# Designs tried in a protein design run: peptides against a protein of PDB entry 3T6J. Part 219

Target 1, 375 residues: chain A of PDB entry 3T6J
Amino acid sequence: PIVESYIGFIESYRDPFGSRGEFEGFVAVVNKAMSAKFERLVASAEQLLKELPWPPTFEKDKFLTPDFTSLDVLTFAGSGIPAGINIPNYDDLRQTEGFKNVSLGNVLAVAYATQREKLTFLEEDDKDLYILWKGPSFDVQVGLHELLGHGSGKLFVQDEKGAFNFDQETVINPETGEQIQSWYRSGETWDSKFSTIASSYEECRAESVGLYLCLHPQVLEIFGFEGADAEDVIYVNWLNMVRAGLLALEFYTPEAFNWRQAHMQARFVILRVLLEAGEGLVTITPTTGSDGRPDARVRLDRSKIRSVGKPALERFLRRLQVLKSTGDVAGGRALYEGYATVTDAPPECFLTLRDTVLLRKESRKLIVQPNTRLE
Target 2, 372 residues: chain A of PDB entry 3T6J as posed
Amino acid sequence: PIVESYIGFIESYRDPFGSRGEFEGFVAVVNKAMSAKFERLVASAEQLLKELPWPPTFEKDKFLTPDFTSLDVLTFAGSGIPAGINIPNYDDLRQTEGFKNVSLGNVLAVAYREKLTFLEEDDKDLYILWKGPSFDVQVGLHALLGHGSGKLFVQDEKGAFNFDQETVINPETGEQIQSWYRSGETWDSKFSTIASSYEECRAESVGLYLCLHPQVLEIFGFEGADAEDVIYVNWLNMVRAGLLALEFYTPEAFNWRQAHMQARFVILRVLLEAGEGLVTITPTTGSDGRPDARVRLDRSKIRSVGKPALERFLRRLQVLKSTGDVAGGRALYEGYATVTDAPPECFLTLRDTVLLRKESRKLIVQPNTRLE

## One batch from the design tools (peptide; made by RFdiffusion4, then SolubleMPNN)

Design b2_p22_2_s3 (from b2_p22_2, 10 letters changed)
Fold by OpenDDE base, seed 5:
Structure b2_p22_2_s3 (fold): chain B 375 residues (1-375), chain A 22 residues (1-22)
Amino acid sequence: as target 1 above (375 residues)
Amino acid sequence: SVRIVPGGKAVPLALTHGMVPE
């Protein structure tokens, strides 16, 4: 078997300022079958990057082919086990030196284990479809998230010598129509500038890339889906995201007005974006469960994903990227924190919904330490 | 081939990257 490992101070999600890495490490075995799908995605990455909703001037100047591997984890030491990883976590290095992507396949396998009777917040008509396509849609989302999410976008930089990595005279900000007014100076990084929102903001960008690009027929084809199956995978992927945005409320602390998990905050932000799009795309309805206690249902109108959802996500995703590229912390914070705000204002009444989410919280899923055997 | 299968002790699942299933 092919063995991969890493160890060190890597992920900064536990640092409120997004700078200090947590010590973690793993040993894993390559899953060749799953890796083959990601290799096909890598082969199309350069073309797919062109489908992202920002000008080429806001994309990396040169495509550097990354590694993308599915891994089955033997041992993981840390506070949590991710579903996927994109390393290094330094955007400057990603831009100039490249990156590596991994999917932790057996972690995903555990995530796929959902019992129908325990599946919360979905309409009954969606449950079977959700169960059927959750796994495949998850693979698509993780692949896009890591490879084309974290792996995309350019940071505008002025180096120590005063040279720019972009043409100040010709590059136009697509949001303002003006020349670029801000950039990263020497020694400034994504994490150092965006600080408290950096991790969640980047995860939101990556998740949004996944949702946006999963609409592309080539992506679904790479994963082996065509026709009705492809449409179902798309639907379930988007449905999973909006559901996750509701579930995210568990990780909000009202008393402190803060989020405890960067990815869940990101998913809530995406939910807010899609709710703002309106036109019946996403509906969250408070209900009463069979036990007589509060419940809720999330509905996503499949027919409006492309017509309503995609344009809304396009605009939002472009704004995220432009603000990131230009190092516009004030603009970025205003945008992101605006969507991350949790109030009890109608019609959504998110604080009330949070109570429902907490009430309906299921037992925490467990990952079991694996054994190895020959087959 | 070598396959990794469930075994040993169960621990709480906490995901960082990717989707949280529930």
Scores: peptide ipSAE 0.023, ipTM 0.602, DockQ to the pose 0.464; fails the geometry check
Fold by OpenDDE base, seed 4:
Structure b2_p22_2_s3 (fold): chain B 375 residues (1-375), chain A 22 residues (1-22)
Amino acid sequence: as target 1 above (375 residues)
Amino acid sequence: SVRIVPGGKAVPLALTHGMVPE
């Protein structure tokens, strides 16, 4: 078997300022079959990057072909097990030196094991599709999230010598129509500037890239889905995200007005964006469960994903990237924290919904003892 | 080839970070 490992101070999610890495490590075996799908995605990456909703001037100057591998984890030492990884975590290195992507395949497999009777917050009509396509949709989402999410975008930088990595005269901010007015100075990083929102913001960007690009026909083809199956995978991917946005409320602490999980905060933000889009795209309806206690249902109108959802996400994602590229912390914080705010305001009444989410809380299961076998 | 599959048990765990939604 091909063995891969990494070790070190890598992820900064546990640092409130997003700066200090947690010591982490894993040992894994390459899943060749699944890796082949990601290799096809890599082969299309340069073209798919052009489909992202920002000008080429906000994308990396040179495409650096990354490595992408599906890994079956034997052991993972850390505070949590991700589904995917993009390293290094330094944007400057990503754009100048390249990056590596991995999908933790057997970690995802645990997430696939959902019992229908325990599946919360979905309409009955969606449960079977969700169960069927959750796994495949996760593969798509993780692949896009890592490769084209974390792996995309350019930071505008002025180096220690005063040189810019962009043409100040010709590059235009697509949101303002003006020349670029802010950038990263020497020594400034994404994490150092955006600090408390950096991790969640970046995860939100990456998740948004996944949702946005999964709509591209070529993406589903790469993963082997066609016709109705492709549409179902798209639907379930989006449905999973909006459901996750509701589930995210578990990780919000009202008393402290803070989030305890960066990815879940990101998913809540996406939910808010899609709710704001309106037009019946997403609906969250409080209900009463069979036990007589509060429940809820998330509805996603699949017919409106492309017509309503995509444009909303496009605009949002572009703003995320532009603000990131230009180092506009004030604008970025205003945007992100605005969507990350949890109140009990109608119509959603998110704080009330949070009580429902907590009441219906499911325990997250993680792999403890993987088995190895020869095939 | 060598395949790694989920083992005999999984345990609930709260995550401080992670990609997989709940």
Scores: peptide ipSAE 0.040, ipTM 0.607, DockQ to the pose 0.344
Fold by OpenDDE base, seed 1:
Structure b2_p22_2_s3 (fold): chain B 375 residues (1-375), chain A 22 residues (1-22)
Amino acid sequence: as target 1 above (375 residues)
Amino acid sequence: SVRIVPGGKAVPLALTHGMVPE
């Protein structure tokens, strides 16, 4: 088998300032069948980048073809095994030197393996569909998240010599209709400027890219889905995200007004965006469980994903990118922290829902690191 | 051929890229 590995200070999610990497290492084997799907995604990446809801001037000047591989992890050293990886984590290097994407296929398999009777917060009618398509939808989401999420967008930079990597006279901010008024100066990075929100904000952007682009028929075709199956994969992917936004409340600490996990914060933000879209797209209903204790149900109206959800996500995702590109920390923080705020305000009453989420909390899933045998 | 088989140390899943707890 083809063996891949990496080692070093890589992910900074545990650093409150998003700067210091946690030491990680893995050894994995290539899953050729899944890698072939990601290779097709890579082959379409340059075209799919054009489908993102920002002007070409906010996208990378030159597409650098990355590697994308599905891996079955044999050993992982770190605080937890991710489902996907995009490296390096430096935006400047991603833009100038390229990047590599990894999907940890066997990790995903464990992550989506849920018993129907233990599946929380879904309507009964959605449970079987969710169980059936969660895995495939994760593959799609991870692929898009890594390749076209983390792998997309341009930072506007003024270098040490005062030169800009964009035309100040012609590039227009699509949100304001004005010329670009802010950028990254020499030595400034995404993480250094956006600091405490950088990781979560970027994850939110990447997750949003996944949801947005999974609606594209070409993406589903790459993964081998068409017709009703493609629509079910889309539905389950979106359903999973809104459910994740509810589950995210576990990782909020009300007393400190703090999020303990960047990805879960990102998913909560997306939930808030989709709730704000209204029109019955997403509904969270408090209920009573069979045990007589509080429960909840998340409902996503499939028929409104494209008509209501997509436009809402488009606008939000464009704003995320524009604020990122321009280094507008004030605007970015205002936007992101606004959606990341957890209160008990009606109609959602998120702090009350958090109590329900905690009450229904399951034990953290574990993966048993595999061995190899010759056959 | 090489087969991947269960065994070894159990480690937690990260809630990172693509991970959703249940």
Scores: peptide ipSAE 0.129, ipTM 0.743, DockQ to the pose 0.548; fails the geometry check
Fold by OpenDDE base, seed 2:
Structure b2_p22_2_s3 (fold): chain B 375 residues (1-375), chain A 22 residues (1-22)
Amino acid sequence: as target 1 above (375 residues)
Amino acid sequence: SVRIVPGGKAVPLALTHGMVPE
């Protein structure tokens, strides 16, 4: 087998400032079959980057072909096993030196292994479809999230010599219609500028890229889905995201007005964006469970994903990228924290829904670290 | 050939895409 190892101070999700990495390490075995799909995605990455909803001037000047591998984790040391990895976590290095992508296949398998009777917040008609396609949709989402999410976008920089990595006279901000008025100066980084929202904001951008690009037929074809199967994968991917946005409320602390999980905050933000789009795209309905206790149902109108969802996500994702590229912390914070605010205001009553989410909370899933045997 | 078999220390699943558990 092909063995890969991972070790170092890498993920900064536990740092309130998003800068200091937690020490992690793992040993894994390459899944060749799934890795081949990701390699095809890599081969199409340069073309797919052009499908993102920002001008080429806001994209990396040069595409650096990364590695992308699916791994089955054998041993893990750290606070929690991720489903996907894009390293390095420094945007400047991603732009100039390149990056590597990893999907932790057996971690994803545990994540999507759900018993039908325990599956919360979905309509009965969606449960079987969700169970069937959750795994494949995760593969698509993780691939897009890591490669084209974290791997996309340009930071506008003025170096120590005063030179810009963009043409100040010709590059136009698509949101304002004006020339670029802000950028990163020497020594400024994504994390240093955006600080407390940097991790969650970037995860939100990456997740949004996944949802947006999974609508592209070429992406689904790369993963081996066509026709009705492709549409089902798309539907389940979007359904999973809106459900995750509801589940995210578990990780909000009302008394501190604080989010404890960057990814969950990101998913809640996406839910808010899609709810704001309206037109019956997403509906969250409080219900009563069979046990007589509060419950809820998330509904996603499949027919409105492209007509309502995609345009809403496009606008939002473009704003995220423009604010990131220009280093506009004030604008970025205002946008992101606005969507990340949790209140009990109608119609959603998110604080009340949070109580329901907590009531229906599932036990934390564990992965048992496997062994290897010769056959 | 090498087969992966169950067994060993259980570790918390980070939610999708590198989430650190509480």
Scores: peptide ipSAE 0.131, ipTM 0.733, DockQ to the pose 0.418; fails the geometry check

Design b2_p22_2_s4 (from b2_p22_2, 10 letters changed)
Fold by OpenDDE base, seed 4:
Structure b2_p22_2_s4 (fold): chain B 375 residues (1-375), chain A 22 residues (1-22)
Amino acid sequence: as target 1 above (375 residues)
Amino acid sequence: GTVVVPGGKAVPLALVHGMEPL
C-alpha cells in the first residue's frame, strides 16, 4: 500500500493566540477509491474558484494544482483527529508554493454512523433524509472545505523590500469601493495578526465556501449526484450545518465568555448569519421532548436556500475574505466576534438553548483506530 | 468523539465537518 505520514508542530488550535503549533503526527494508507473523487474535484478547482464571491484580485494569482488524497489513518498522535487537512497552514506559502489536501476517510466513515433514535434537534420528516445523505454530503463539504475553502483567497502583502503583491492603483476593495488601504507587512502572518480569532475565522471561511459552492451543479456532478439526489445532498449539507451551529453551544463556556473548539464556534457563526437572513430560512423552535424535558427543533426551508441563504452567505463570505486579504484585524474581529457572541437575548435565547443542548447531549463515540493485516 | 489510537490512548476526535459534539 501507499503510505503517507507527517510529523511536526502543525495545528495551532490549542494556542489561544493561534501561533504555537501542537506537536502531532500520523501514519496512514492511501484509499485509492476515495482519492479518485477528490482528483476530479482538483481537476475542476481552478474553474470553481472563479465562482467564489470575491474579485479575482482577491484570489490567488496562480492556482497551484494540489495533491488531494484520501487516507485511512493507522496511527494519529495528537489531541484530536480531523476529518480533513490542508497544509501548509501559512497562507503566504499556500499562495506561493501551493498546498496539499488530505481526507481522513476512516475517520469520516465512523462519523457517518448515526442512529435515528439518537438524532437530536431535527424534525421527524428530515431524519430519514438526513441519515441517508449525511455521509455523501460530508464528502462534498470536506472536499470543498479543504480544497476550495482553505485553498482559496489571497493575502495582500508588502515585502521587506517594500514591493506589493498587488497593484495598489487598480485593485479595488469591493466592500468600500476604494483602493486597498491595509495589507500584511513583512513578518506579519494570518495567525500572528488575527491571533485569538484566526483559527475559528478561517474554519468559518472554509465551511462557508463549502456551503456556497455545494450549490454549483458541477460540484454535485463530480461527486456523482444529479437531479433530486443532488438537491437532497445540498439540503442535507445545509441542514447539517445549521444543526451543527446549535450543537456548537456545548462548546461555549458562558462563565469565561469563550469557545473551546474553533470549528464549533465557526458553525455557530454560520448559523447566526443564516438566522439573520430571516425570511423563514432557518427556524429554531424550543419544544418539549417525550420525556417532558426541554428539547428543540431546527428547521431549514429548502426552497429558500438559493433565494435567501446563498445571498446572505455570499455577502458574509465576501466580507470575511476582504477583511482577511487586507489584514483588517479591527474590522475582522468586529464582524466575527459579533456573530460569535452568545447571549440570552430574544428571539433565539441562545444561552437557554445551550441548556437544552447540554441536556440532550449524547455520549462521545469511541473510535478505535485499525491495524493492517496481510491476507 | 473520542479516538482510541494504537496502544489504547484515547484522544478527542476533531471532525472538520463532523456535526456531532466533540
Scores: peptide ipSAE 0.018, ipTM 0.470, DockQ to the pose 0.221; fails the geometry check
Fold by OpenDDE base, seed 1:
Structure b2_p22_2_s4 (fold): chain B 375 residues (1-375), chain A 22 residues (1-22)
Amino acid sequence: as target 1 above (375 residues)
Amino acid sequence: GTVVVPGGKAVPLALVHGMEPL
């Protein structure tokens, strides 16, 4: 088997300032079948980048082809096992040496081994589809998230010499119709500028890219899905995201007005965007469980994903990118924190739903020893 | 992780798909 490993101070999620990496390490085996799908995704990346809802002027001038590998984790040391990673985290190294995307496939498989009876917040009619397609849909989402989510978009920069990496006269902000009014100065980074929202905002952008691009037939074809299967993968991917947005409430601390997990905050934001789209796309219904205690159901109208969901996500994703590119922290914070705000306002009553989520919380699955078998 | 946006500072890409709470 091909063995991959990394070790060091990698992910900064536990640093409120996004600056200090947590010490992590893994040993994994290459999943060749899934890696081949990611290789095809990489081969299509430059074309798929054009499908993103921002002008080419807001996209990277040059795409650097990364390695993208799916891994079955044998050992992972850290506070949490990711489903996907992109390394290195050092900006200078990514620019000079490139980057590598990694999907931790067996982590996903173990995580998604949910018993039907324990699957919370879904309609009964969706549970079997969700169980069947959660894994495959997540492979699609991870691939898109890592490669085309994190791998996309341009930052407008003025260097130390005063030179711009964009034409100030010709580049137009698609949201304002005006010339670019803000950019990153020398020494300013995404993290330094957006600070407390930077990680979650970027995750939200990447997740949104995944949802948006998973609608593209070429993406589904790359992953080996066609016809009804492709539509089910799309549906389950979107359903998983809106469900995750509800589950995210576990990671909100009302007393501190704080999110404890960047990805879950991002997923909540996406849920809010899709709820705002209206038209019956997403519905969260408080219910009573069989135990007589509060429960909830998330319903996604699959017929409205393309007609209602996609346009809403397109607009939102474009705004995320434009604000990111221009270094508009005020606009970016206003947008993101607006959607990340958890209140008990009707109709959703998210604080009440949070109580339901906590009540229905399952015990955290501990992965003690990942197992990979050669079939 | 960070994604280097062409011409820009690498944006830390929080590439850790944290385990969804199941």
Scores: peptide ipSAE 0.017, ipTM 0.500, DockQ to the pose 0.087; fails the geometry check
Fold by OpenDDE base, seed 5:
Structure b2_p22_2_s4 (fold): chain B 375 residues (1-375), chain A 22 residues (1-22)
Amino acid sequence: as target 1 above (375 residues)
Amino acid sequence: GTVVVPGGKAVPLALVHGMEPL
């Protein structure tokens, strides 16, 4: 087998300022079949980047083709095991040596071993589809999230010499119709400017790219899905995201008005965007479980994904990118924190729904170091 | 993973695709 390992200060999610990495390490084996799908996705990346809902002037001038591999984790040392990572996180190395995307395939498989009877918050008719397509849809989402989510978008920068990496006279902000009025100055970074929202905001952008681009037939073809299967994969991917947005409420602390997990906050924001789209796209219904206790159901109308969901996500995703590119912290914070706010306001009553989510919470799965055998 | 734009300062972005809620 091809063995890969990475060790060092990698992820900064535990740092309130998003700058200090936690010391982590893993040893993994390459999943050749999934890696081949990611290689095909990489080969199509420059074309797929053009499908993103911002002008070419807001996209990277040159796409830097990363290595993208799927890995089956043998050993992981850290506070939590991610589903995918992009490394290195060191700016100097990213500039000179490039980067590698890694999907942790067997971690995903373990995380998704959900029995039908334990699958919360879905309609009964959706459970079988969800179980069947959860894994495949997640592979699509991870690939898009890492490669075209995190790998996309330009930051407007003025360097130490006062030179701009964009034409100030010709580049137009698509949201305002005006010239660019803000940018990153020398020494400013995404994390330094956006600080407390930087990680979650970027995860939200990456997840939104995944949902948006998974609608493209070429993406589904790369992953080996056609016809009805492709449509089911799309449906389950979107359904998983809206369900995840509800589940995310576990990670909100009402007393502190804060989120404890960046990805979950991001997923809640996406849920709010899709709820705001209206037209019966997403419905959350409080119910009573078979045990007589509070429950809930999330319904996604698949027929409205393209007609209602896509345009809503397009507008939101463009706004995220424009605010990111221009370094508009005030606008970015107002947008993101607006959607990340959890209240008990009707019709959703999210604080009440949070109580239901906590009530239906299952025991946390523990991942332990496996025995590895060749069969 | 950061892609550096010409003339741009790379921004550290921890790119971890979080585990799905269990």
Scores: peptide ipSAE 0.017, ipTM 0.474, DockQ to the pose 0.071; fails the geometry check
Fold by OpenDDE base, seed 2:
Structure b2_p22_2_s4 (fold): chain B 375 residues (1-375), chain A 22 residues (1-22)
Amino acid sequence: as target 1 above (375 residues)
Amino acid sequence: GTVVVPGGKAVPLALVHGMEPL
């Protein structure tokens, strides 16, 4: 088998300043079948990047073809096991040296092992579909998120010699209609500029890319889904995201006005974007459970994903990218923290919903690390 | 093979829901 590993101070999600990595390491085996799908995705990446909702001037000048591999984790040392990874995390290095994507396939499988009876916040009619397609839809999401999410977008940079990596005279900011007025200076990085929001913001961008591009038939075809199956995978992927945004409230600490998990914050932001889109795309309804205690239901109107959801996500995703590219920390923070704010304002009453989420919280899932053998 | 570029962070896509950091 092909064995992959990494070790070191990799992720900074536990650092409030996004700077200090936690010590992590893994050993994993290549999942050949899933890796072949990711190889096809990589082969299509340059074309799929053109489908992203920003001008080519905000995309990397040259796509550096990464390795993309699905892995079954044998051993993981760290505070949490990711479903996928994109390395390196430095955008400058991703632009100049390339990157590598990894999906942790068996982590995904474990993460989504939920019994129907324990599946919270979904309509009964969605539960069986959700259970069936949660895994496959997440494989699609992971592939897109890592490869075309984290792997996409250009940072506008002025180097130490004063040279720009973009044409100042011709590049137009699509949000303002003006020339580019801000950029990264020598020594400035994504993390250094955006600091406390950098990780969550980037995760939000990558998740949004996944949702946006999963609507493309070519993507579903790469993963082996056609016709009704492809539509069900799309629906479940979007449904999972909006549900995840509700579940995210568990990781918000009202007393400190902070988020304890960058990915969950990102998912909540996406939920807020899709709720703001309106038109009955997403509905969260407080209910009473069979136990007489508070519950909730999330509904996603399948018929409105393309007509309402996609345009809303397009606008949001473009804004995320433009603000990232230009190093506009003030604008980026205003946008992101605006959507990340949790209040008890109607109609959603998110703080009240948080109490419901906490009440319905599932027992902590434990990942038991497998063994392997050679045959 | 994941090439870890010196100083490169791996960005995990999704943490398993419900895994609170120990």
Scores: peptide ipSAE 0.017, ipTM 0.501, DockQ to the pose 0.071; fails the geometry check

